# Peptides against a protein of PDB entry 6TME: the designs that were tried, part 22

Target 1, 324 residues: chain A of PDB entry 6TME
Amino acid sequence: NRLKRAYIALQAWKKAFYSDPFNTAANWVGPDVCSYKGVFCAPALDDPSVLVVAGIDLNHADIAGYLPPELGLLTDVALFHVNSNRFCGVIPKSLSKLTLMYEFDVSNNRFVGPFPTVALSWPSLKFLDIRYNDFEGKLPPEIFDKDLDAIFLNNNRFESTIPETIGKSTASVVTFAHNKFSGCIPKTIGQMKNLNEIVFIGNNLSGCLPNEIGSLNNVTVFDASSNGFVGSLPSTLSGLANVEQMDFSYNKFTGFVTDNICKLPKLSNFTFSYNFFNGEAQSCVPGSSQEKQFDDTSNCLQNRPNQKSAKECLPVVSRPVDCS
Target 2, 324 residues: chain A of PDB entry 6TME as posed
Amino acid sequence: NRLKRAYIALQAWKKAFYSDPFNTAANWVGPDVCSYKGVFCAPALDDPSVLVVAGIDLNHADIFGYLPPELGLLTDVALFHVNSNRFCGVIPKSLSKLTLMYEFDVSNNRFVGPFPTVALSWPSLKFLDIRYNDFEGKLPPEIFDKDLDAIFLNNNRFESTIPETIGKSTASVVTFAHNKFSGCIPKTIGQMKNLNEIVFIGNNLSGCLPNEIGSLNNVTVFDASSNGFVGSLPSTLSGLANVEQMDFSYNKFTGFVTDNICKLPKLSNFTFSYNFFNGEAQSCVPGSSQEKQFDDTSNCLQNRPNQKSAKECLPVVSRPVDCS

## One batch from the design tools (peptide; aimed at target 1 K126 D149 V199)

Design b2_p13_7_s1 (made by RFdiffusion4, then SolubleMPNN; its pose is not in this set)
Fold by OpenDDE base, seed 4:
Structure b2_p13_7_s1 (fold): chain B 324 residues (1-324), chain A 13 residues (1-13)
Amino acid sequence: as target 1 above (324 residues)
Amino acid sequence: MEVPEPKPFPAPP
């Protein structure tokens, strides 16, 4: 009986709670698991006459605890939303039995250990949110081989380089922000044909921006701020026909910010502050447009306010990194 | 950044 297995799983999970401040699991008593708060039943996909646990929603429950291995008995769960809790430990490998997993949100918890490779075992996964945790180590390249709509990795402890497989991703939204990613952005990034939003904020990324970024025709948000990027902005950024929000602030960029970038047709906000740019086109000057907002603060620009001193600029500007 | 909304129940096919 599927509901009996679900009962065993949910009772094991209730026992794994250290704190339930909103008494969310107070009604988790007896065999009627479909009446449990945050448990949702639906007809089984293989037999519409059978009721199964199809979803879990414990979002914002502030529950402290862990995910016990018995959760692997929830074999009919397609939606698993447990964000904004205090769950700790690792994602159980037993969740590999949840072959219908479609949306997995464990964001804003206290999960630790390596990337939850069990997520790679789910053939139908479309949404993965693991942001705001303590996941560490390398990002597995295989994550981008999956047909995901969104990949949220931000605010973790991920290290090493971004996999070159990123170009295979079908995701519209990808976040890398606030990790420890290092190295260059892969040139394969330009192959992300469905990409709308990508965020690299607050990593240890370095090198030159790849020219292939200019192939991201559908991107509306591109944020590479708070990294160690060097060299000039690629001239191919003129290809970002749909970019609305672009941020390159808090890097080590040099050279000239061109008209071709600042005149992008959908550009509403372009922040390139806290770099070492030594020139900008008139179209890039803050206040030059009523429709576009620019920030050129703390560069090496002449005749602009709030720029770096000559002492700070000269050592960097006189030794531009050649990205050719 | 826009966060995709969760799919409604019942579970998607």
Scores: peptide ipSAE 0.034, ipTM 0.720, DockQ to the pose 0.218
OpenDDE base, seeds 1, 2, 3, 5: peptide ipSAE 0.031, 0.032, 0.029, 0.034; ipTM 0.711, 0.660, 0.689, 0.677; seed 5 fails the geometry check

Design b2_p13_7_s2 (made by RFdiffusion4, then SolubleMPNN; its pose is not in this set)
Fold by OpenDDE base, seed 4:
Structure b2_p13_7_s2 (fold): chain B 324 residues (1-324), chain A 13 residues (1-13)
Amino acid sequence: as target 1 above (324 residues)
Amino acid sequence: MEVPEPSEFPAPP
């Protein structure tokens, strides 16, 4: 009986709770698992006459505990939402049995260890949110071979380079922010045909921006702020026909910010502050447009307020990195 | 630019 297996799983999970401040699992008593708070039953896909546990929603429950291996008995779960809790430990490998997994949200928890490779085993996964945890190590390249709509990785401890397989991603939203990613953005990024939003904030990324970024025609948000990027902005950024929000602040960029970038047709906000730019077009000047907001603060611009000193600028501006 | 907050999803149907 599927509901009997679900009962075993849910009772094992209740035992794995260290704290349940809202008494969310208080009604997790008896065999009627479909009445449990945060447990949702639906007709099974293979037999509509059979009720199964199809979803878990424990979002914002502030539950402290861990995920026991018995959760692998929830074989009919397609939606697993447990964000904003205090769950710790690792994602159980036994979750590989949840072959219907469609949305997996474990964001804002205390999960540790390597990337949860069990997520790669789910053939139908469309949404993956593991942000605001303590996941560490390398991002597996295979994550971008998945047909995901969204990939949230931000606010973790991921290290190493961004995989070149990123170009295979069908995701509309990808977040890398606030990790320890290093190296260059892969040139394959321009192949992300469905990309709307990409965020690299607060990593240790470096090198030149790849010219292939300009091929991201559907991008509305591009944030590469708070990294170690060098060189000039690619002239191919003029191809970002749909970009609305663009941030290159807190890097080591040099050169001239061109009209072709600042006149992008849908650009509403362009932040390039805290770099070493030594010139900008008039169209890039803050206050030059009523429709566009610019921030040129703390660069090496002449005749602009709040710029770096000549002493700070000269060593960097005199040694521009050639990205050609 | 702000980092997106944890996602909120409606309860499964």
Scores: peptide ipSAE 0.028, ipTM 0.682, DockQ to the pose 0.363
OpenDDE base, seeds 1, 2, 3, 5: peptide ipSAE 0.027, 0.026, 0.022, 0.023; ipTM 0.679, 0.692, 0.670, 0.612

Design b2_p13_8 (made by RFdiffusion4)
Pose (drawn by RFdiffusion4):
Parts: C-alpha cells; structure tokens; sequence
Structure b2_p13_8 (pose): chain A 324 residues (1-324), chain P 13 residues (1-13)
C-alpha cells in the first residue's frame, strides 16, 4: 500500500520533531497523508489515476529534528524544500531510494559532516542547495559530472581545492562563497557551459586568474573577492561580453586596469578595491560615469583618494608575480 | 550581504 509507506515515513519523521515552533505538524494525524501540512500530493508520473506524495515543503518552519532513515520510503518525492529549519545531523543514505529527486534544498539548517554524497545517486537531480550548514572536508569532484542547473555550496566549511572537473558542469549558477577552499581556480573553468553566475567570495584561493575565464561569454556575475589572488587581471577578460557584476576586491592583484575591461558593454558594477593596482584607465575611474559603478579604494593609484601608502605599495608593486 | 538567488526550474517531467 503506497500511501501507507508515506504514512509510516511521515510518522517516523514527526517522532523525531523535538521542537516545532509553528505547530506545523499538528495536523499530521491519520492516514490521509495528502492533507498533512507541508506534504504535497500529485498524480503518479506513470499513471494519473494513482495518488502519490510528490513533494515536501517545510520552508521556514524552524523545526528542530533530524531526518530519519524511514524517509527513504517516500519514493515518489521529487521536490524537497526544508530551507530555514533546524534539522540536524546527516542526510540519511536511504534517501538514494528517492530516485525522482529533482530539487533538494536543505539550505540554512544544522546539517554537519562530509558532503551529502547521497545526492550523487539521484539521476534526475537539477537543483542542489546545501548552503548555510556545517558540511566540511573535500568536495566530491564527481558533483560537477551530474547535470545540475544550480549548485549552492556557500557558507559551509568545505576545504581543499576546487575540483578539476568544474569544467564539466552544466550549471547556470554555482556558489562557493564563504568556505575554506584553497589553491588556484582550475584552467578548465573556461569549459563550463550555461554558466551565468559564479561566486567565490571569502575563501583561501590564490595564484593568478586563469586566462580561460575570458571564455565565459554568458557570465553576468563573476565575484572573486576576499581571496588571495595575485598577478594582473588577464586581458582575456574582454571576452566577458555579458558580465554585469564583477568584483575582485580584497585580493593581491597588481598592475593596470584597462578600458579593455572597464568598457565592457553590460558591465555596470566593477569593484576592484583593496588590491595593489598601480594604474587605471580613465574610463575605470569611480565617479566618472553615470551608467557604470566603479570602486578603486585602497590600491596604489596616484591622484586618487584613499589609496595605500607609497611605503606599503613599492615592495609589492615593484615585485609583480610572473604568472608561470 | 550579497545573496545568490535561487533559479526557478520547470516542473519535473
């Protein structure tokens, strides 16, 4: 009995609800699971006459609990939204039985430990949001082999390198912000298809920017701020024909900012503050344009306000890194 | 702070 399996799974889950501030599971009684709040039924994909539990949505319920193995019984679920709860512990391995999983959002919870590799087992997975948890350790490189449209990893404790496999991703949006990733951005980044937005804010990345970034001609947001990148901006960045938001602030970049970048057609907000740039094109000057927003604070630029001192600048400015 | 928005996906096939 199919809905019985859903009943058992949801009752096992209610048992694990330690605190439900909004009494969200108050109506989770009896066998009519489709009437349970946050449970969404629909016709079976292969038979419109059969009723199935196809979605779970408890966004913003602030429920403290954990996900028990019995949730593996919800075999028809394709949508799982639990943003802003207090679900703790790990994602049960039994969730590999949810073979129709398409969009999995466990953002802003209390999950911990290694990357939830059960997500790699779902053949139809398109949306994966694990941001704002306590996941840590290495990132499974094979995650970029899945045909994910969106990958949100920001605000965890992930460590080590960006996988070389990143160029295989078909994602339109990828976030790495606010982890402890280290090392260089892989040269394969130029092979990412469909990429519109990529956010690296606040990691421990370094090395020079790969010239292959210039191949991302559909990117609208490229944010590499608050890392440790060195070298000059690659001249290949003129290929970012669609970039709208570009932020390189808080790095160790040196050299010139040219109009090759500052005159990009759709570029509207270009922040390169808190680096060691010693020259900039006139078109790159903040306050100079009514359409484009620039920010050059704390660089090594003559005749500009709030720059670094000459004392701090000369050691770094006179020793540029050979990107080799 | 900057928050990356969630894309809207079509219904699962």
Amino acid sequence: as target 2 above (324 residues)
Amino acid sequence: PYVTPKPVLPPPP

Design b2_p13_8_s1 (made by RFdiffusion4, then SolubleMPNN; from b2_p13_8 with V3E P11A)
Fold by OpenDDE base, seed 5:
Structure b2_p13_8_s1 (fold): chain B 324 residues (1-324), chain A 13 residues (1-13)
Amino acid sequence: as target 1 above (324 residues)
Amino acid sequence: PYETPKPVLPAPP
């Protein structure tokens, strides 16, 4: 029966624990898996008379161990939340059997290997959180073909370019921060119709920002800080009608920061520090508004405090990158 | 119809 399979899986998992500092699995004894701490049962979707393991919540248990292949026996699990542990190894391919997977959170662990492609096999997946791990390699383009509400990839070791398929994503939140992504932001980004928050912080992204960013009408947070972006800010950024938090700091941007950007109607915080901007509109000046916070530190602005020296500015400002 | 454990997300970067 399903609970017997769950018992086998959970006992195998308990055996795979190297450390359970809070004794979370102390009560993982006997066939009554529904009484196990962090195990949640519900009536099966296909047969309400059958009780099944529908969810796992081991968040913040500080458990050291690995995910054994026997977890594939938890075929009724729709919610798998094991963040903030010390699980290591790879995500088992056997989890492909968990066809009801809806929310998968393995964030803040010690998982390694390539992107867990098993996540792509789950037809009903809506939430994917794999941030704060050691996943590496390329991000599979197919991730953005999934009907995900949120995609958390930050603080990993992902490399290569951001897939152009990003434009297909229906996610409201996407994080790329603190990886090793390189190349340009795809122009298809403007097709992300449901996007509210996107974070690119601390990658090796480069090139010009695509004009299509201005099509992100629902974006409230846009953070592209700590990259290698060049050129001027796209004039189309004036289209970000709902942006509240915008950060372009720690890049190599040049040109003029315009009124059309700084007067965005919902803009609360705009950080463009540590670039090579050589001018800004009065509306962009820190302290010019009570409703908006600006940071223009360490640019090439005249008559502003805390700017780069002429020696630092001249070689960059005099040779602006043409993004046309 | 499943009870949904509320995920506690790690702090954003």
Scores: peptide ipSAE 0.030, ipTM 0.715, DockQ to the pose 0.048
OpenDDE base, seeds 1, 2, 3, 4: peptide ipSAE 0.029, 0.027, 0.028, 0.026; ipTM 0.709, 0.701, 0.721, 0.670; seed 1 fails the geometry check

Design b2_p13_8_s2 (made by RFdiffusion4, then SolubleMPNN; from b2_p13_8, 4 letters changed)
Fold by OpenDDE base, seed 4:
Structure b2_p13_8_s2 (fold): chain B 324 residues (1-324), chain A 13 residues (1-13)
Amino acid sequence: as target 1 above (324 residues)
Amino acid sequence: SFETPKIVLPPPP
C-alpha cells in the first residue's frame, strides 16, 4: 500500500524534527496522510484509482531537523518543497527512489556535504533549488546534462571551476552567486540557447570573459560582479540583443567601454563600477540617456566624478591584460 | 500547483 509507505516515511520525518515552532506537523497523526499539513495527494499516474502522496510543501515552516532515509518511501512524490526551514545534514541517497521528482526545492536550509548527487538520478527533474545552504566541494559536470529549467546554486560553499558542460544546459535561469567558484567562465557558455538569466556574483572567478558570451541572444540578466575578471570587455557583447540588466562591477576590467555595449537595444541598467576602465563612450556616461541607467563609479576615467586616484590606476592601466 | 518563485537572487533571510 503506497499510503502506508508514505505514513512510515512521514512519521519517521516527524521524529526527525528537533523543533516545529508553528506546529506544522501537529496534525501528522494517524493513517490519513493526505490530511497532513503540507502533504498533498493526487491520483497515481499509473493508476488513477489509487491516491498517492504526490507533493510536499513545508516552505517557511522554520522546522529544525534532518531528512531521514525513510523519505525514500515517498516514491510517488513529484514536488518536494521544503525551503526556509532549518533542516540540517545531508540529502538522503534513498531519495533516488523518488523517480517522479519534478521540482526539488531545499533552499534556505542548513544542508551540508557535497553536491546532492541523488538529484542527478531523477530523470524528470525540471527545477533544482539548493541555494542558501552549506553545500561544498565541486559541482558535478553532469548537472548541466540534465534537462532543467532552472538551477539555483547560489549562497553555498561550492568550489573549483564551473564545468565546461554548462553549454549543454537548457536552463533559462542559472545562479552561481556567492560561492567559491574559481577559474574562467567556460567558452561553452555561448551554447546555452535557452538562457535568460545567469548570475556569477561574489565568486573567485578570473581571467578574461569569453567572447562566446555574445552568443547569448536570449539573456536578459547577466551579472558577473564581484569577481576577479581581467582584460577588456569582449566586443561580441554587442550581440546581447535582449540584455536588460548587465553588471560587471567589482572586478579588474581594463580598457574602453564601447558604444556598441552601451547602446544595446534592451539595456536598462549597466553597472561597470569598481574596475579599472580608462575610457568610456559618451553613450555609457551616467545621465546620457533617460531610458538607461549607468554606473561608472570608481574606475580610471578622466573627467568623471568618484574615480580612483592616479596612484591606484597607473599600475593596473599601464599593464593591461591581453585577452587575445 | 506548488510553484517556487524562480527569483534569481532572493533576499537573504
Scores: peptide ipSAE 0.028, ipTM 0.719, DockQ to the pose 0.142
OpenDDE base, seeds 1, 2, 3, 5: peptide ipSAE 0.027, 0.024, 0.025, 0.026; ipTM 0.721, 0.700, 0.672, 0.711; seed 5 fails the geometry check

Design b2_p13_8_s3 (made by RFdiffusion4, then SolubleMPNN; from b2_p13_8 with P1E)
Fold by OpenDDE base, seed 5:
Structure b2_p13_8_s3 (fold): chain B 324 residues (1-324), chain A 13 residues (1-13)
Amino acid sequence: as target 1 above (324 residues)
Amino acid sequence: EYVTPKPVLPPPP
C-alpha cells in the first residue's frame, strides 16, 4: 500500500524533527497521511483509483531536523517544498526512488555536503532550488544537461569553475550568486537559448567577459557584480536587446563604456560602479536619461563626481588587460 | 537595484 509506505516515511520524518515551533507535525498521527498538515494527496498517475502522497509543502515551518532515508518511500511525490526551515545534514540518496520529482525546493535550510547528485537522477525535474544552504564542492556538469526551467544555487559554498555545459541549459533563471565559483564564465554561455536572468554576484570569477554574452537576446537581468572580472566590456553586449537590469559593479573592468551599451533599448538600470573605466559615452552619464538609471561611481572617469584618485587609477588604467 | 530573491514558492495546487 502506497499510503502505508508514506505513513512510514512521514512518521520517520516526524521523529527526525528536533524542533517544530509551529507544531506543523502535531496532526501527523495515524494512518490518514492525506490529512497531515503540509502533505498533499492526489490520484496516482498510474491508477486513478489509488490516492497517493503527491506533494509536500513545509515552507516557512522553521522546523529543525534532518531528512531521514525513509523519505525514499514517498515514491509518488512530485512536489517537494521545504524551504525556510532548519533542516540539516545531507539530502538522502534514497530520494532517487522519487522518480516523479518535478519541483524540488530545499532552499533556505542548513543542508551540507556536496551537490545533491540525487537531483540528477530525477528524469522529470523542472525546478531545482537549493539556494541558501551550505552545499559545497564542485557543481556537477550534468546539472545543465537537465531540462530545468530554473536553477537556484546562490548562497552556498560551491567552488571550482562554472561547467562549460551551462550552454546546454534551457533554464530561464540561473543563480550562482554568493558562492566561491572561480575561473572564467564559459564561452558556451551564449548558447543558453531560453535564458532570462543570470546572476553571478559575489563570487571569485575572473578573466574577461566572453563575447558570447551578447548572444543572450532574451536576457532581462545580467548581474556579474562583485567578482574579479577584467578587461573591457564586450562590444557584443549591444546584442542584449531585452536587458533591463545590468550590473558590472565591483570588478576590475577597464576601458570605455560605449553608447551601444548604454542605449540598449530595454535597459532600465545599468550599474558599472567600482571599476576602472576611464571613459563613458554621454548616454551612460547618470541623469542623462529619465528612463534609464546609471551608476558610474568610483571609476576613473574624468570630470565626474565620486571617482577614484589618479593614484588608484593610473596603475590599472595604464595596463589594460587585452581580452582579444 | 537587483538583489537575489529569498526562496519563496507557492504551495502545491
Scores: peptide ipSAE 0.036, ipTM 0.702, DockQ to the pose 0.233
OpenDDE base, seeds 1, 2, 3, 4: peptide ipSAE 0.032, 0.023, 0.032, 0.031; ipTM 0.716, 0.702, 0.720, 0.688; seed 2 fails the geometry check

Design b2_p13_8_s4 (made by RFdiffusion4, then SolubleMPNN; from b2_p13_8 with P1S Y2F)
Fold by OpenDDE base, seed 1:
Structure b2_p13_8_s4 (fold): chain B 324 residues (1-324), chain A 13 residues (1-13)
Amino acid sequence: as target 1 above (324 residues)
Amino acid sequence: SFVTPKPVLPPPP
């Protein structure tokens, strides 16, 4: 019986709670698991006459505990939302049995260990949110071979390079922010045909921006701030016909910020502060447009306020990195 | 959908 397996799983999970401040699991008593707070039942896909546990929503429950291996008995779960708790430990490999998993949100918890590779085993996964945890190590290249709509990885401890497989991703939103990613952005990034938002903030990324970024015609948000990027901005950024928010601040960029970038048709905010840019087009000057916001602070610009000293600029500006 | 994600990034300090 599927509900009997669900009962075993949910009772094991209740036993794995160290603290339940809102008494969320107070009604988790008896065999009627469909009455449990945060447990949602639906007709089974293979037999509409059978009621199964199809979803879990424990968002914002502040529950301290861990995910026991018995959760692998919830074989009919397609929606698993447990964000904003204090769950710790690792994601159980037994969750590979949840072959209907469609949305998996474990964000804002205390999960540790490597990337939860069990997420790669789910054939129908569309949404993956693991942000605001303590996941560490390498991102598996296979994550971008998944037909995901969104990939939230930000605020973790992920390290190493971004996989070249990123270009295979069908995701509209990808966040890498506030990790320990290093190396260059792969040139394959330009192949992300469905990409709307990509965020690299606060990593150890370096090298030149790939020219292939200019192929991201559907991008509305591109944030590469707080990294170690060098060289000039690619002239191909003029191809970002839909970009609204663009941030390159807190890098080591050099060269001239061109008119063709600052005149992007949908650009509303462009931040390029805290770099080593030595010139900008008049269209890039803060206050030059009523519709666009610019920040040119702390560059090597002539006749602009709040710029770096000549002593800070000269060693960098005199040694431009050629990205060609 | 039960997707009620928190903000992608916290507000700047």
Scores: peptide ipSAE 0.031, ipTM 0.706, DockQ to the pose 0.080
OpenDDE base, seeds 2, 3, 4, 5: peptide ipSAE 0.027, 0.026, 0.026, 0.027; ipTM 0.685, 0.680, 0.724, 0.690

## One batch from the design tools (peptide; aimed at target 1 D57 E103 R131)

Design b2_p14_1 (made by RFdiffusion4)
Pose (drawn by RFdiffusion4):
Structure b2_p14_1 (pose): chain A 324 residues (1-324), chain P 14 residues (1-14)
Amino acid sequence: as target 2 above (324 residues)
Amino acid sequence: PAVNPLSPSPIPSY
């Protein structure tokens, strides 16, 4: 009995609800599971006459609990939204039985430990949001082999390198911000298809920017701020024909900012503050344009306000890194 | 039981 399996799964889950501030599971009684709040039913994909539990949405319920193995019984679920709850612990391995999983959002919870590799078992997965948890350790490189449209990893405790496989991703949006990733951005980044937004804010990345970034001609947001990148901006960045937001602030970049970048057509907000740039094109000057917003604070630029001291600048400016 | 479907959410930005 199909809905019975859903009943058992949801009752096992309610048992694990330690605190439900909004009494969200108050009506989770009896066998009519489709009437349970946050449970969404629909016709079976292969038979419109059969009723199935196809979605779970408890966004913003602030429920403290954990996900029991019995949730593996919800075999028809394709949508799972639990943003802003207090679900703790790990994602049960039994969730590999949810073979129709398409969109999985566990953002802003209390999940911990290694990357939830059960997500790699879902053949139809398109949206994976695990941001704002306590996941840690290495990132499974094979994540970028799945045909994910969106990968949100920001605000965890992930460590080590960006996988070389990133160039295989078909994602339109990828976030790595606020982890402890280290090392270089892989040269394969230029092979990412469909990429529109990529956010690295606040990691421990270093090395020079790969010239292959210039191949991302559909990117509208490229944010590499608050890392430790060195070298000059690659001249290949003129290939970012669609970039609208570009932020390289808080790095160790040196050299010139040219109009090769500052005159990009759709570029509207270019922040390169808190680096060691010793020259900039006139078109790159903040306050100079009514259409483009720039920020050059705390660089090594003559005749500009709020720059680094000459004392701090000369050691770094006179010793540029050979990107080799 | 009645049908009460859920649609996927749009892809948000960071």

Design b2_p14_1_s1 (made by RFdiffusion4, then SolubleMPNN; from b2_p14_1, 6 letters changed)
Fold by OpenDDE base, seed 4:
Structure b2_p14_1_s1 (fold): chain B 324 residues (1-324), chain A 14 residues (1-14)
Amino acid sequence: as target 1 above (324 residues)
Amino acid sequence: MKLRPLSPRPIPSA
């Protein structure tokens, strides 16, 4: 009996709660699991006459606890949303039994350990949100082999390089922000045909930006701020026909910011502050357009306010990195 | 940008 298994799982989970400040699980009593708060039942896909637990929504419940292995008994769950709680520990490997998993949101919790590779075992997964946790270690390259619509990884403890498999991703939104990723952005990034938003904020990424970024025709948000990128901005960025928000601030970029970038047709905000740019086109100057906002603060620009001193600029500007 | 811990895909209510 599927509901019996669900009962076992949910009771085990309730037992794993350390704190339930809103008494969310107060009604988690008895075999009628479909009446449990945050538990959603639906007809089984293989037998419409059978009712199964198809979804969990405990978002914003502020529950402290852990995920027990018995959750693997929830084999019919397709939607698992438990964000904004205080769950700790690791994601149980037993969740591999949840073969119908479609949306998995464990964001804003206290999960630890390596990337939850169990997520890679779900063949139908479309949405993965593990942001605002304490996941650590390397990002498995296989994540980008998944047909995901969105990948939220920001605000964790991930390290190492971004896998080259990123180019295989069909995701429209990918966030790497506020981790410890290092190395270069893979050249394969240009192959992300469905990409709309990508955020690299606040990592240890370095090297030159790959020219292939300019192939991201559908990107509307590109944020690479607060990293260690060097060299000039790729001229191919002129190909970002749909970019609206672009941020390269707080890096070590040098060279000239060109008209071709600042005149991008959909560009609304372009921030390239806190770098070592030594020149900019007139179209890049803040206030030059009513439709576009620019920030050129703290560069090595002449005749602009709030720039770095010559003493600070000279050592960097005189040794430009050749990205060619 | 979608950086905040909000689920853009809520579970439909019963």
Scores: peptide ipSAE 0.038, ipTM 0.739, DockQ to the pose 0.066
OpenDDE base, seeds 1, 2, 3, 5: peptide ipSAE 0.032, 0.030, 0.026, 0.037; ipTM 0.731, 0.723, 0.707, 0.738

Design b2_p14_1_s2 (made by RFdiffusion4, then SolubleMPNN; from b2_p14_1, 6 letters changed)
Fold by OpenDDE base, seed 5:
Structure b2_p14_1_s2 (fold): chain B 324 residues (1-324), chain A 14 residues (1-14)
Amino acid sequence: as target 1 above (324 residues)
Amino acid sequence: PELRPLSPRPIESA
């Protein structure tokens, strides 16, 4: 009996709660699991006459606890949303039995350990949100082999390089922000044909931006701020025909911010502040357009306000990194 | 993009 298994799983989970400040699981009593708050039942895909637990939504319940291995008994769950709780520990390997997993959101919790590789075992996974946790270590390259619509990794403790397999991703949204990623952005990034939004904010990324970024024709948001990028902006950025929000602030970029970048047709906000740019086209000057917002603060620009001192600029500007 | 935790997609129940 599938509901009996679900009962066992859910009761084990309730026992794994350390605190339930909103008494979310107060009604988790008895065999009628479909009446449990945050538990959603639907007809089984293989037998419409059988009711199964198809979804969990415990978002914003502020529950403290852990995920017990008995959750692996919820074999019919396709939607698992438990964000904004205080669940700790690791994602149980037993969740590999949840072969119908479609959306997995454990964001804004206290999960630890390496990337939850159990997520890679789910053949139908489309949405992965593990942001705002304490996951650490390397991002497995295989994550980008999956047909995911969105990949949220931000605000974790991930380290090492971004996998070259990123170019295989079909995701429209990918966030790397506020981790400890290092190295260069892979050149394969240009192969992300469905990418709309990508965020690298606040990592330890370095090197030159790959020219292949200019191949991201569908990207509307590109944020690489607060890293260690060097060199000039690629001239190929003129190919970002749909970019609306672009942020390169708080890096170590040098060179000239070109007219062909600042005149991108859909560009709404372009922030390149807190770098070492030594020139900009007139079209890049803040206030030059009513439709576009620019920020050139704290660069090495002449005749512009709020720039770095000559003392700060000279050592960097005089020795620009050649990305060719 | 929104970097803060988002609400899940609606869960359809029978």
Scores: peptide ipSAE 0.042, ipTM 0.730, DockQ to the pose 0.072
OpenDDE base, seeds 1, 2, 3, 4: peptide ipSAE 0.040, 0.036, 0.038, 0.040; ipTM 0.744, 0.743, 0.738, 0.748

